# Peptides against a protein of PDB entry 1Y74, part 1

No score or structure here was measured in a lab: all are predicted.

Target 1, 57 residues: chain A of PDB entry 1Y74
Amino acid sequence: LGLERDVSRAVELLERLQRSGELPPQKLQALQRVLQSRFCSAIREVYEQLYDTLDIT
Unless a header shows other numbers, all headers, positions and changes below count from the first letter of the chain.
Peptide ipSAE is a variant of ipSAE made for these designs: the mean of its two directions, with the distance scale d0 fixed at 1.0 Angstrom where the peptide's residues are scored. Compare it only between designs on the same protein; published cut-offs may not carry over.
A fold fails the geometry check if it doesn't show the stated peptide or something in it is severely misdrawn.

## One batch from the design tools (peptide; aimed at target 1 R9 A10 V34 L35)

Design b1_p8_4 (made by RFdiffusion4)
Pose (drawn by RFdiffusion4):
Structure b1_p8_4 (pose): chain A 57 residues (1-57), chain P 8 residues (1-8)
Amino acid sequence: as target 1 above (57 residues)
Amino acid sequence: LELLEELL
């Protein structure tokens, strides 16, 4: 689906901006935690697993 | 999540 690429890209993109430290890193750290959190991992696995399910069903 | 959409 691209979620792994987009989320993982967003994670590193948020860290990238964090490395620069130019804009409010607080909200950006929050997003990193949202995408990196184990919770969004299970939901992400759903989107991937769901696409496979479509191929099965 | 809306912020991610704007950043992306």

Design b1_p8_7 (made by RFdiffusion4)
Pose (drawn by RFdiffusion4):
Structure b1_p8_7 (pose): chain A 57 residues (1-57), chain P 8 residues (1-8)
Amino acid sequence: as target 1 above (57 residues)
Amino acid sequence: LAELLEEL
């Protein structure tokens, strides 16, 4: 679906901006935690697993 | 946060 690429890209993109430290890193750190959190991982596995399910069903 | 994600 691209979620792994877009999430993982967002994660590193948030870290990237964090490295620069130009804009409010607080909200950006929050996103990182939102996408890196184990919770969003299970949900993300759903989107991938769901697409496979479509190919099965 | 959703808006930031849309901007990204």

Design b1_p8_8_s2 (made by RFdiffusion4, then SolubleMPNN; its pose is not in this set)
Fold by OpenDDE base, seed 1:
Structure b1_p8_8_s2 (fold): chain B 57 residues (1-57), chain A 8 residues (1-8)
Amino acid sequence: as target 1 above (57 residues)
Amino acid sequence: LLEEILSL
């Protein structure tokens, strides 16, 4: 399923952005925490299950 | 940096 991979890639990119110093790190870190939260993961799992079941083209 | 973001 692409969504788990895409979220993991988004987190990786946020970590790189934080290390680059080109942007204020606090908001990037906050977004990373949201994406890695148990709530976000649970919603992702529900979404993936529904997507696979409904096969919405 | 922008290239990495666009490659998602």
Scores: peptide ipSAE 0.039, ipTM 0.635, DockQ to the pose 0.121
OpenDDE base, seeds 2, 3, 4, 5: peptide ipSAE 0.035, 0.038, 0.033, 0.034; ipTM 0.615, 0.642, 0.606, 0.613

Design b1_p8_8_s3 (made by RFdiffusion4, then SolubleMPNN; its pose is not in this set)
Fold by OpenDDE base, seed 4:
Parts: C-alpha cells; sequence; structure tokens
Structure b1_p8_8_s3 (fold): chain B 57 residues (1-57), chain A 8 residues (1-8)
C-alpha cells in the first residue's frame, strides 16, 4: 500500500505547478492545504488500517 | 508536469 507515498507525490507536483505559472496558483495551493490537512491525514490512516485488516485487493 | 499528474 502506497497511499502515503502517492499523497506526498501529489503535493510535490502541486508545488511544482505553483512555481511554473502555467496555472493560477491559488486553487492549487488550496488543494495542497487540503491534502496536508489533519483531516486528510486521519482519513488516510483509517483507510490504511482498514486495508490491512480486511486484506482487500 | 500535466503528464506526470495524469500518470499518478
Amino acid sequence: as target 1 above (57 residues)
Amino acid sequence: LLEEIRSL
């Protein structure tokens, strides 16, 4: 399970997009804040624990 | 960058 890694990669890409100027940065920054929020971290933790417990594919 | 995002 690589959800933590994928979220970290998504944040990295959002940071690069904000620096490139290809898109208005404000909405990208807002999305980054959501992904790095305590709420999303808690949801990720619950998901990973359930995945391990249920052993789903 | 957009291609990298689509390939996540």
Scores: peptide ipSAE 0.065, ipTM 0.704, DockQ to the pose 0.145
OpenDDE base, seeds 1, 2, 3, 5: peptide ipSAE 0.064, 0.062, 0.062, 0.061; ipTM 0.704, 0.704, 0.703, 0.703

## One batch from the design tools (peptide; made by RFdiffusion4; aimed at target 1 D6 R44)

Design b1_p12_2 (failed a check: too like the target's own chain)
Pose (drawn by RFdiffusion4):
Structure b1_p12_2 (pose): chain A 57 residues (1-57), chain P 12 residues (1-12)
Amino acid sequence: as target 1 above (57 residues)
Amino acid sequence: DVSRAVELLERL
């Protein structure tokens, strides 16, 4: 679906901006936690697993 | 880039 590329890209993108430190890193750190969090991981596995399910069903 | 990351979060 691109979520792993878009989320993992967002994550590194958030860290990338964090490395520069130009804009409010607080909200950006929050996103990183939101996408890296184990919770969004199970949900993300769902989007991928769901697409496979479509190929099965 | 920040806007895109926010849009990606909302999409998720």

Design b1_p12_6 (failed a check: a repeat of another design)
Pose (drawn by RFdiffusion4):
Structure b1_p12_6 (pose): chain A 57 residues (1-57), chain P 12 residues (1-12)
Amino acid sequence: as target 1 above (57 residues)
Amino acid sequence: DVSRAVELLERL
């Protein structure tokens, strides 16, 4: 689906901006936790696992 | 880039 690429890109993109430290890192750190959080991991696995399910069903 | 990350969050 691209979520791994988009989310993992967003994670590193948020860290990238964090490295620079130019804009409010607070909200950016929040996103990183939202995408890296184990919770969004299970949900993400769903999107991937769901696409496979479509190929099965 | 930030807007895109926000739009990704909303999409999720």

Design b1_p12_8 (failed a check: a repeat of another design)
Pose (drawn by RFdiffusion4):
Structure b1_p12_8 (pose): chain A 57 residues (1-57), chain P 12 residues (1-12)
Amino acid sequence: as target 1 above (57 residues)
Amino acid sequence: DVSRAVELLERL
């Protein structure tokens, strides 16, 4: 689906801006936690697993 | 890039 690429890109993108430290890192750190969090991992596995399910069903 | 990350979060 691209979520692994888009999320993982967002994660590093948030870190990347964090490295620079130019804009409010607080909200960016929050996103990183939202996408890296184990919770969004299970949900993300759903989007991937769901696409496969479509190929099965 | 920040806007894109926010839009990605909302989409997710």

## One batch from the design tools (peptide; aimed at target 1 R16 L17 S20)

Design b2_p15_2_s2 (made by RFdiffusion4, then SolubleMPNN; failed a check: the pose's geometry; its pose is not in this set)
Amino acid sequence: SLLEELERLLEEVER

Design b2_p15_3 (made by RFdiffusion4; failed a check: too like the target's own chain)
Pose (drawn by RFdiffusion4):
Formats: C-alpha cells, sequence, structure tokens
Structure b2_p15_3 (pose): chain A 57 residues (1-57), chain P 15 residues (1-15)
C-alpha cells in the first residue's frame, strides 16, 4: 500500500526536521510517536494484511 | 530548499 514507506518516511522526515530544529519539534515529535507507537504498528499491519486478504478472498 | 519542501510537506501532514 505504501504505508510502510510513507509512515517510515514520515518518521524519518519528522526526525529529519528534528535534527534541524527549525520548526516546532513538539508537534513533530508527537507524530513520530503516533506512527512509531506499537498501536499504529498493529493498525499498519492491518492495512498490509488486509490487502493480502483481498488477494485471498 | 529541501527543508522548505520538507517543511511544506510537514505542514500539510499536520493539517
Amino acid sequence: as target 1 above (57 residues)
Amino acid sequence: LGLERDVSRAVELLE
């Protein structure tokens, strides 16, 4: 689906901006936690597992 | 320039 690429890209993108420290890192750190959080991991696995399910069903 | 683009993308993501 691209979620792993887009999320993982967003995580590193958020960190990338964090490395620079130019804009409010607070909201950006929040996103990193939201995408890196184990919770969004299970949801993410769903989107991937769901696409496979379509190929099965 | 890259940061400006990334910033724009990050702003759009936050919206």

## One batch from the design tools (peptide; made by RFdiffusion4; aimed at target 1 D6 V7 R9)

Design b2_p16_8
Amino acid sequence: AVEAAVAAARAAAAAA
Pose (drawn by RFdiffusion4):
Structure b2_p16_8 (pose): chain A 57 residues (1-57), chain P 16 residues (1-16)
Amino acid sequence: as target 1 above (57 residues)
Amino acid sequence: AVEAAVAAARXXXXXX
């Protein structure tokens, strides 16, 4: 689906901006936790697993 | 919420 590429990209993109430290890192750090959080991991696995399910069903 | 977080990260990167 691209979620892994888009989320993992967002994660590193958020860290990238964090490395620079130009804009409010607080909200950016929040996103990193939101996408890196184990919770969004299970949900993410769902989007991938769901696409496979479509190929099965 | 994931889409919004990705969109917000892209918007923040464009703004930087």

## One batch from the design tools (peptide; aimed at target 1 L35)

Design b2_p18_5_s1 (made by RFdiffusion4, then SolubleMPNN; its pose is not in this set)
Fold by OpenDDE base, seed 5:
Structure b2_p18_5_s1 (fold): chain B 57 residues (1-57), chain A 18 residues (1-18)
Amino acid sequence: as target 1 above (57 residues)
Amino acid sequence: DVIQRALEEVRRLEEEAR
């Protein structure tokens, strides 16, 4: 499980999309804020702990 | 129960985010 890496990559892609100007930036910026929020980070940490403990296949 | 503890943490964080 590499959710931290996948979230970091998603943020990088969102930043690139915002810089391209091809899409309205407001929704992309809102999604970036969600992914970088303390809440999202804590949910990720809880999920990773559960995944490691329960061996969710 | 690890699942219950995690769900309680999720609920706490959801409440803090409101």
Scores: peptide ipSAE 0.033, ipTM 0.570, DockQ to the pose 0.034
OpenDDE base, seeds 1, 2, 3, 4: peptide ipSAE 0.032, 0.033, 0.021, 0.031; ipTM 0.563, 0.563, 0.460, 0.555

Design b2_p18_6 (made by RFdiffusion4)
Amino acid sequence: AAAAAALAAALAAAAAAA
Pose (drawn by RFdiffusion4):
Structure b2_p18_6 (pose): chain A 57 residues (1-57), chain P 18 residues (1-18)
Amino acid sequence: as target 1 above (57 residues)
Amino acid sequence: XXXXXXLAAALXXXXXXX
C-alpha cells in the first residue's frame, strides 16, 4: 500500500527535521511516537494484511 | 476508527511538514 514507505518515511522525516531543529520538535516528536508506537504497528500490519486478504477472498 | 483518523492526520501533518 505504501504505508510502510510513507510511515517509515514520515518517521525519518520527522527525525530529519528534529536533527535540524528549526520548527516545533514537540509536535513532530509526537508524530514519530504515533507512527513508531507499537499500536500503529499492529494497525499498519492490518493494512498490509488486509490487502493480502483481498487477494485471498 | 479514531486510530485510523489519528494515523491519517499524522501522515497529512508529515506531508505538510515536507

## One batch from the design tools (peptide; made by RFdiffusion4; aimed at target 1 V7 V34)

Design b2_p20_1
Pose (drawn by RFdiffusion4):
Structure b2_p20_1 (pose): chain A 57 residues (1-57), chain P 20 residues (1-20)
Amino acid sequence: as target 1 above (57 residues)
Amino acid sequence: EAAEAEAEAAEAEALAEELE
């Protein structure tokens, strides 16, 4: 689906901006936790697993 | 460069909202 690429990209993109430290890193750190959090991992696995399910069903 | 960075942040926020 691209979620792994988009989310992992967003994670590193948020860290990238964190490295620069130009804009409010607070909200950006929040996103990183949101995408890196184990919770969004299970949800993410769903989007991937779901696409496979479509190929099965 | 700053505008681009703000657009990237907005896209990241939209992704997080879709996942929530």

Design b2_p20_6 (failed a check: too like the target's own chain)
Pose (drawn by RFdiffusion4):
Structure b2_p20_6 (pose): chain A 57 residues (1-57), chain P 20 residues (1-20)
Amino acid sequence: as target 1 above (57 residues)
Amino acid sequence: GLERDVSRAVELLERLQRSG
């Protein structure tokens, strides 16, 4: 689906901006936690696993 | 590009939260 690429890209993109430290890193750190959080991991696995399910069903 | 990417990332996060 691209979620792994988009989320993992967003994670590193958020860290990238964090490295620069130009804009409010607080909200950016929050996103990183949101996408890196184990919770969004299970949900992410769902989107991937769901696409496979479509190929099965 | 940063505004688009960052805003897109924010909207994506909000979308994922809604799906949560």

## One batch from the design tools (peptide; aimed at target 1 V7 S20 L23 L28)

Design b2_p22_2 (made by RFdiffusion4; failed a check: too like the target's own chain)
Pose (drawn by RFdiffusion4):
Structure b2_p22_2 (pose): chain A 57 residues (1-57), chain P 22 residues (1-22)
Amino acid sequence: as target 1 above (57 residues)
Amino acid sequence: LGLERDVSRAVELLERLQRSGE
């Protein structure tokens, strides 16, 4: 689906901005936790697993 | 300017992912 690429890209993109430290890193750190959080991992696995399910069903 | 654009895009992407998560 691209979620692993988009989310993992967003994680590094948030860290990338964090490395520069130009804009409010607080909200950006919040997003990193949101996408890196184990919770969003299970949900993410769902989107991937769901696409496979479509190919099965 | 590039970082502001990247941030704006990242925010829009994150909002889109949040909506997809809903």

Design b2_p22_5 (made by RFdiffusion4; failed a check: a repeat of another design)
Pose (drawn by RFdiffusion4):
Structure b2_p22_5 (pose): chain A 57 residues (1-57), chain P 22 residues (1-22)
Amino acid sequence: as target 1 above (57 residues)
Amino acid sequence: LGLERDVSRAVELLERLQRSGE
C-alpha cells in the first residue's frame, strides 16, 4: 500500500526536521510517536494484512 | 523554504494517514 514507505518516511522525515530544529519539534515529535507507536504498528499491519486478505477472498 | 515545504508536505501526509486511520 505504501504505508510502510510513507509512514517510515514520515518518521525519518520528522526526525530529519528534528535534526535541523527549525520548526516546532513538539508537534513533529508527536507524529513520530504516533507512527512509531506500537499501536500504529498493529493498525499498519492491518492495512498490509488487509490487502493480502483481498487477494485471498 | 525547503524545510517549510517538507514540513507542510509531511503535515498533509500525516493528516491523510490520520484520515485513513479513521

Design b2_p22_8_s3 (made by RFdiffusion4, then SolubleMPNN; its pose is not in this set)
Fold by OpenDDE base, seed 4:
Structure b2_p22_8_s3 (fold): chain B 57 residues (1-57), chain A 22 residues (1-22)
Amino acid sequence: as target 1 above (57 residues)
Amino acid sequence: SFLEALQRALEELEEWLRQVEE
């Protein structure tokens, strides 16, 4: 399971896109904030706990 | 362009996530 890693990678990529200046940064930053929110963190944690419990392949 | 398509996709994702969070 690498959901935490995937979210971290997504945040990193969004930061790079913002710094490139090729796209309007505001919405990218908003999406980044959502991914870093307590809501997303809680959902990820629940998913990971269920994944461990159910032993999903 | 790719960047425009990416921007649109991210905007759609943002909207989806906002709806789920609410």
Scores: peptide ipSAE 0.029, ipTM 0.526, DockQ to the pose 0.052
OpenDDE base, seeds 1, 2, 3, 5: peptide ipSAE 0.029, 0.029, 0.029, 0.028; ipTM 0.522, 0.527, 0.524, 0.527

## One batch from the design tools (peptide; made by RFdiffusion4, then SolubleMPNN; aimed at target 1 R9 K27 C40; its pose is not in this set)

Design b2_p23_3_s1
Fold by OpenDDE base, seed 4:
Order: structure tokens, then sequence, then C-alpha cells
Structure b2_p23_3_s1 (fold): chain B 57 residues (1-57), chain A 23 residues (1-23)
């Protein structure tokens, strides 16, 4: 799903924003941890199972 | 399916905790 690419791009952007110092690094790092967590994997897995169940190829 | 739904629910609970820390 395009979601993995978009999440990976969001993490890259958060890392750039952390280095710029324009925003509180702790808040950006917490958001990065959410995006790198088992959460995104669990979302993907649930979507994949729903698509498989609906026979959406 | 049910296992993945439970894993997703646990992940949502963890996101909610992190949102509370971000407030």
Amino acid sequence: as target 1 above (57 residues)
Amino acid sequence: LEQKVREFQRALEEVRRLEEELR
C-alpha cells in the first residue's frame, strides 16, 4: 500500500524538522516514534486483511 | 483477522497515550 511510502516520507520530514530546531524536538520525536511503531504495521495488516476479505485486487 | 484487530486496538491505545503526553 502507498501508506508505507507515505509514512517513511513523513518520518524523513520529521527528522529534517528535528535538525532545523524550528519546532520542539521532543514532540517531533514522539510523533516519529508513533509512525515507526507497530501501529503503522498493524494498520497495514488490518487493511491488507480487509482487502483480501473483500477480494479487492 | 481477530488477532490483527486486537493488535490494532492495542496500537491505538498506545497512540492515545502519546497524544496525552504531547498535550
Scores: peptide ipSAE 0.047, ipTM 0.534, DockQ to the pose 0.083
OpenDDE base, seeds 1, 2, 3, 5: peptide ipSAE 0.037, 0.040, 0.040, 0.039; ipTM 0.518, 0.525, 0.524, 0.520

## One batch from the design tools (peptide; aimed at target 1 A10 P24 K27)

Design b2_p24_2 (made by RFdiffusion4)
Pose (drawn by RFdiffusion4):
Formats: C-alpha cells, sequence, structure tokens
Structure b2_p24_2 (pose): chain A 57 residues (1-57), chain P 24 residues (1-24)
C-alpha cells in the first residue's frame, strides 16, 4: 500500500527536521511516536495484511 | 496574542512543508 514507505518516510522525515531543529520539534516528535509506536505497527500490519486478505478472498 | 499567532503560523508552515515533502 505504501504505508510502510510513507510512514517510515515520515518517521525519518520527522527526525530529519528534528536534526535541523528549525520548526517546533514537539509536534514532530509526537508524530514520530505515533507512527513508531507499537500500536500503529499493529494497525499498519493490518493494512498490509488486509491487502493480502483481498487477494485471498 | 501576536506571539501565539506567530507560533501557530510556524506550526502551519511546518506541517505544510512536511505534507509537501511527503507528496513528493
Amino acid sequence: as target 1 above (57 residues)
Amino acid sequence: EEEEEEEEEREEEALEELAEELEE
């Protein structure tokens, strides 16, 4: 689906901006936790696993 | 109030820049 690429891109993108430190890193750190959090991992696995399920069903 | 508005604008710019980088 691209979620792994878009989310993992967003994670590094948030860190990237964090490395520069130009804009409010607080809200950006929040997103990183949101996407990196184990919770969003299970949800992410759902989107991937769901696409496979479509190919099965 | 002016400081708060400037902070909000910075936050919006950061989000717009982030969204543009994700769209690329």

Design b2_p24_2_s1 (made by RFdiffusion4, then SolubleMPNN; from b2_p24_2, 12 letters changed)
Fold by OpenDDE base, seed 3:
Structure b2_p24_2_s1 (fold): chain B 57 residues (1-57), chain A 24 residues (1-24)
Amino acid sequence: as target 1 above (57 residues)
Amino acid sequence: AAREAAERRREEEALRLLEEELAA
């Protein structure tokens, strides 16, 4: 599964895009904040536990 | 039973956080 890893990678890419200045940084930063929010962490935890329980391969 | 109960608590927490984000 690795949702936490994928989200972390997404945040890293957003940070790179913000530094490039090619895109409006405000929207990228807002998305980054959402991905790092407690809400998203809680949702991710639920899904990760679900997959652990069901052992979906 | 304990694992399932913990999963339910996490789901309930996620729903509460969703409500908080929607209200903000």
Scores: peptide ipSAE 0.043, ipTM 0.554, DockQ to the pose 0.019
OpenDDE base, seeds 1, 2, 4, 5: peptide ipSAE 0.033, 0.041, 0.032, 0.035; ipTM 0.533, 0.545, 0.532, 0.541

Design b2_p24_6 (made by RFdiffusion4)
Amino acid sequence: AAVAEAVAAALAEAAAEAAAAAAA
Pose (drawn by RFdiffusion4):
Order: structure tokens, then C-alpha cells, then sequence
Structure b2_p24_6 (pose): chain A 57 residues (1-57), chain P 24 residues (1-24)
């Protein structure tokens, strides 16, 4: 679906901006936690696993 | 797409806050 690419890209993109430290890193750190959190991992696995399920069903 | 929109919105808000802080 691209979520892994888009999320993992967002994660590193958030860290990238964090490395520069130009804009409010607080909200950006929050996103990193939201996408890196184990919770969003299980939800993410759902989107991938769901696409496969479509190919099965 | 939704993740990209959410990141873009967060950056736009962060840019607006940084601009407001610079104006102050």
C-alpha cells in the first residue's frame, strides 16, 4: 500500500527535521512516536495483511 | 496519502507557529 514507505519516510522525515531543529520539534517528535509506536505497527500490519486478504478472498 | 497530508499539515502548523513567534 505504501504505508511502510510513507510512514517509515515520515519517521525519518520527522527525525530529519529534528536533526535540523528549525521548526517545533515537539509536534514532530509526537508524530514519530505515533508512527513508530508498537500500536501503529499492529495497525500498519493490518493494512498490509488486509491487502493480502483481498487477494485471498 | 493520509500520512503525507498529516505530516504536511503538521509542518504547516509548525511553520505558522514559528512565524508567529518570530513576529512577536
Amino acid sequence: as target 1 above (57 residues)
Amino acid sequence: AAVAEAVAAALAEAAAEXXXXXXX

Design b2_p24_7_s3 (made by RFdiffusion4, then SolubleMPNN; its pose is not in this set)
Fold by OpenDDE base, seed 2:
Structure b2_p24_7_s3 (fold): chain B 57 residues (1-57), chain A 24 residues (1-24)
Amino acid sequence: as target 1 above (57 residues)
Amino acid sequence: DERRRREEEAERLLEELRERLERV
């Protein structure tokens, strides 16, 4: 779904931003850890299941 | 010139990151 692709792309962007050295890496790494967390994955799975059930486009 | 190019690249990456997070 679009959500999985947007989360995966956001993680890639955070990795590129950390490597650029233009920003403090700690906050970027914290956000990356949140997006890769089991909690974020579980919320995404619930959202995807509801979306599939409700046939929302 | 090289510093400004790295700053402009980071700004483009931040803008795409914001646009992706606003869709979640």
Scores: peptide ipSAE 0.436, ipTM 0.861, DockQ to the pose 0.243
OpenDDE base, seeds 1, 3, 4, 5: peptide ipSAE 0.418, 0.421, 0.407, 0.413; ipTM 0.855, 0.856, 0.851, 0.854

## One batch from the design tools (peptide; aimed at target 1 D6 F39 I43 Y47)

Design b2_p25_4 (made by RFdiffusion4; failed a check: too like the target's own chain)
Pose (drawn by RFdiffusion4):
Structure b2_p25_4 (pose): chain A 57 residues (1-57), chain P 25 residues (1-25)
Amino acid sequence: as target 1 above (57 residues)
Amino acid sequence: LGLERDVSRAVELLERLQRSAELLE
C-alpha cells in the first residue's frame, strides 16, 4: 500500500527535521511516536495484511 | 515551503491513521 514507505519516510522525515531543529520539534516528535509506536505497528500490519486478504478472498 | 508541505502531508496522514485507529477500536 505504501504505508510502510510513507510512514517510515515520515518517521525519518520527522527525525530529519528534528536533526535540523528549525520548526517546533514537539509536534514532530509526537508524530514520530505515533507512527513508531507499537500500536500503529499493529494497525499498519492490518493495512498490509488486509491487502493480502483481498487477494485471498 | 517544501518543508511546510511535507510536514502538512505527514500531519494529514497521521490524522487519517488516527481516525482509522479510532474506527478500528

Design b2_p25_8_s2 (made by RFdiffusion4, then SolubleMPNN; its pose is not in this set)
Fold by OpenDDE base, seed 4:
Structure b2_p25_8_s2 (fold): chain B 57 residues (1-57), chain A 25 residues (1-25)
Amino acid sequence: as target 1 above (57 residues)
Amino acid sequence: SLLEQIRAFERQLEEIRELLREAER
């Protein structure tokens, strides 16, 4: 779904930014941890359940 | 638990906020 795709894209972009050295590594790592956290996975699960219930594509 | 995950996420957000505050100074 869209949320999973957006999270994956965000992680990819942060990895690219990290390789470029344009941003402080510690900040990037913190953002990466947030986006890959179990909480984000839980939010995604709720999101997917809502879309399943509402039959939204 | 989900509650523990939320609390952990909140700590992560606070870490990000701290980094932003440090960068702004």
Scores: peptide ipSAE 0.066, ipTM 0.535, DockQ to the pose 0.126
OpenDDE base, seeds 1, 2, 3, 5: peptide ipSAE 0.058, 0.061, 0.061, 0.061; ipTM 0.528, 0.525, 0.528, 0.534

## One batch from the design tools (peptide; aimed at target 1 R16)

Design b2_p26_7_s1 (made by RFdiffusion4, then SolubleMPNN; its pose is not in this set)
Fold by OpenDDE base, seed 3:
Structure b2_p26_7_s1 (fold): chain B 57 residues (1-57), chain A 26 residues (1-26)
Amino acid sequence: as target 1 above (57 residues)
Amino acid sequence: DAEAARAAALAAAAAAAALLAAALAE
C-alpha cells in the first residue's frame, strides 16, 4: 500500500538528514526508531484493515 | 448491510487488539 512506501521514504530521508549533521542526530534516530516500531506497524495494519473494510462498504 | 457492519466491527476489534498489543510491548 502507498503508506508502507511513504513510511520507507520518510525513514530514508531521516537517514540522509542524520548524515548531514544539520539536525540533532539523536532526535532523528529516535523518530526513525518510532517509525520502525511495532507500534507504528500496528497502526499501519489497523489503517489497512479499516481501509479494506471501508472499500467493501 | 448487516454483514458489512459486522465485518467493520470485527476489523475495528482486531485493530484495537493490535494497538493494545503494541502499547503493551513498549
Scores: peptide ipSAE 0.092, ipTM 0.697, DockQ to the pose 0.015
OpenDDE base, seeds 1, 2, 4, 5: peptide ipSAE 0.087, 0.091, 0.090, 0.087; ipTM 0.694, 0.694, 0.690, 0.686

Design b2_p26_8 (made by RFdiffusion4)
Amino acid sequence: AAAAAAAAAAAAAAAAAAAAAAAAAA
Pose (drawn by RFdiffusion4):
Structure b2_p26_8 (pose): chain A 57 residues (1-57), chain P 26 residues (backbone only)
Amino acid sequence: as target 1 above (57 residues)
Amino acid sequence: not in this file (backbone only, 26 residues)
């Protein structure tokens, strides 16, 4: 689906901006936790697993 | 199951390559 690429990209993109430290890192750090959080991991696995399920069903 | 695993490995490799390219661009 691209979620792994888009999320993992967003994660590093958030850390990338964090490294620069130019804009409010607080909200950016929140997003990193939101996408890295184990919770969004299970949900992400769903989007991937769901696409496979479509190929099965 | 083997095909899903290969697709997941290819997606992970592509994500790693994209992360390396993004790091090089930074």

## One batch from the design tools (peptide; made by RFdiffusion4; aimed at target 1 V7 R9; failed a check: too like the target's own chain)

Design b2_p27_7
Pose (drawn by RFdiffusion4):
Structure b2_p27_7 (pose): chain A 57 residues (1-57), chain P 27 residues (1-27)
Amino acid sequence: as target 1 above (57 residues)
Amino acid sequence: GLERDVSRAVELLERLQRSGELPPQKL
């Protein structure tokens, strides 16, 4: 689906901006936790597992 | 490079928002 690429890209993109430290890193750190959080990992596995399910069903 | 990165981050956040994967209130 591209979620792994987009989320993982967003994670590193948030860290990338964090490395620069130009804009409010607080909200950016919040996103990183949201996407890296184990919770969004299970939900992300769903999107991928769901696409497979479509190929099965 | 910040303009590109920031603009790219905004577009990516809008794309994630369109997907509904994240709480839009935080974006």

## One batch from the design tools (peptide; aimed at target 1 L13 L17)

Design b2_p28_1_s2 (made by RFdiffusion4, then SolubleMPNN; failed a check: too like the target's own chain; its pose is not in this set)
Amino acid sequence: LEELLKRLLELLEELRRQLEELERLVRE

Design b2_p28_1_s3 (made by RFdiffusion4, then SolubleMPNN; its pose is not in this set)
Fold by OpenDDE base, seed 4:
Structure b2_p28_1_s3 (fold): chain B 57 residues (1-57), chain A 28 residues (1-28)
Amino acid sequence: as target 1 above (57 residues)
Amino acid sequence: LEELLRRLLELLEELRRQIEEIEELVRR
């Protein structure tokens, strides 16, 4: 399941974008906080369990 | 219950799409 890798990559990219100054940092920081939240981790766990159960190709 | 799970999957797919858009912006 790629979602953990995709989330980790997204956080890395958001940290790079915040350092470039090309985009307003506040929205990027808010998205990074969502991705690193316990809520996102719990949703990921539920997604992984559902994906394995429902065989959503 | 099934409709709520479907909506959660749709939200995760939208989150994935937003990640892919951010990846595309950083690759330029």
Scores: peptide ipSAE 0.055, ipTM 0.509, DockQ to the pose 0.549
OpenDDE base, seeds 1, 2, 3, 5: peptide ipSAE 0.043, 0.043, 0.042, 0.041; ipTM 0.481, 0.483, 0.489, 0.482

Design b2_p28_2_s2 (made by RFdiffusion4, then SolubleMPNN; its pose is not in this set)
Fold by OpenDDE base, seed 3:
Structure b2_p28_2_s2 (fold): chain B 57 residues (1-57), chain A 28 residues (1-28)
Amino acid sequence: as target 1 above (57 residues)
Amino acid sequence: SLKELLELLEQIERALEEARELEREARR
């Protein structure tokens, strides 16, 4: 599963966008915090545990 | 439902991969 990797990549991209100064950083930081939150991590864990056992197609 | 949530997360993964491709192209 690539979800953890993809979330990590999203965080990296958000950090780069913040450093570029092209966009207001506040909303980018808020999104980054959500992606790094315990809530998001818990959802990811459930996803990773159940992905192969549930029919999502 | 949990099924719908899992499907949404999978869609997000695909969208992030597409974004990575665009990033690689922009570096040329």
Scores: peptide ipSAE 0.053, ipTM 0.494, DockQ to the pose 0.208
OpenDDE base, seeds 1, 2, 4, 5: peptide ipSAE 0.033, 0.047, 0.034, 0.050; ipTM 0.470, 0.508, 0.467, 0.511

Design b2_p28_4 (made by RFdiffusion4)
Pose (drawn by RFdiffusion4):
Structure b2_p28_4 (pose): chain A 57 residues (1-57), chain P 28 residues (1-28)
Amino acid sequence: as target 1 above (57 residues)
Amino acid sequence: EEEELLERAEEELEEEEEEEEEEEEEEE
């Protein structure tokens, strides 16, 4: 689906900006935690696993 | 201005990713 690429791109993108430290890193750190959090991981596995399910069903 | 900084950061990241892919292709 691209979520792993978009999310993992967003995680590093948020860190990337964090490295520069130019804009409010607070909200950016929040996103990193939202995408990296184990919770979004299970949900992410759903989108992937769901696409496979479509190929099965 | 913030949007431009964000766009620049996105472009830089895309460029780094492309470089990494090219390095991997050279190694292969």

Design b2_p28_6_s2 (made by RFdiffusion4, then SolubleMPNN; failed a check: too like the target's own chain; its pose is not in this set)
Amino acid sequence: SLEELLRLLLELLEELRRLLEELERLER

Design b2_p28_7_s3 (made by RFdiffusion4, then SolubleMPNN; its pose is not in this set)
Fold by OpenDDE base, seed 5:
Structure b2_p28_7_s3 (fold): chain B 57 residues (1-57), chain A 28 residues (1-28)
Amino acid sequence: as target 1 above (57 residues)
Amino acid sequence: DEEERRRREEEERRRRLLEELERELASL
């Protein structure tokens, strides 16, 4: 789904910013953990459910 | 109604996930 691609792309962009040193490495690592957390998986689940419900109505 | 029950369970799940995000973002 588009969201999974967008989250994966966001993680890649954050890894690039981490390597550039432009951002505090601890904050960036924490943000990467958030984007890889159960939360992003759960947002994906919510979007999948919304698409399933929109196809039923 | 079984559909109304499912919708409420999904809304509650969505709410819990947003609360988890807020906690994770507040930890940054």
Scores: peptide ipSAE 0.064, ipTM 0.517, DockQ to the pose 0.017
OpenDDE base, seeds 1, 2, 3, 4: peptide ipSAE 0.028, 0.027, 0.028, 0.053; ipTM 0.374, 0.375, 0.368, 0.499; seed 4 fails the geometry check

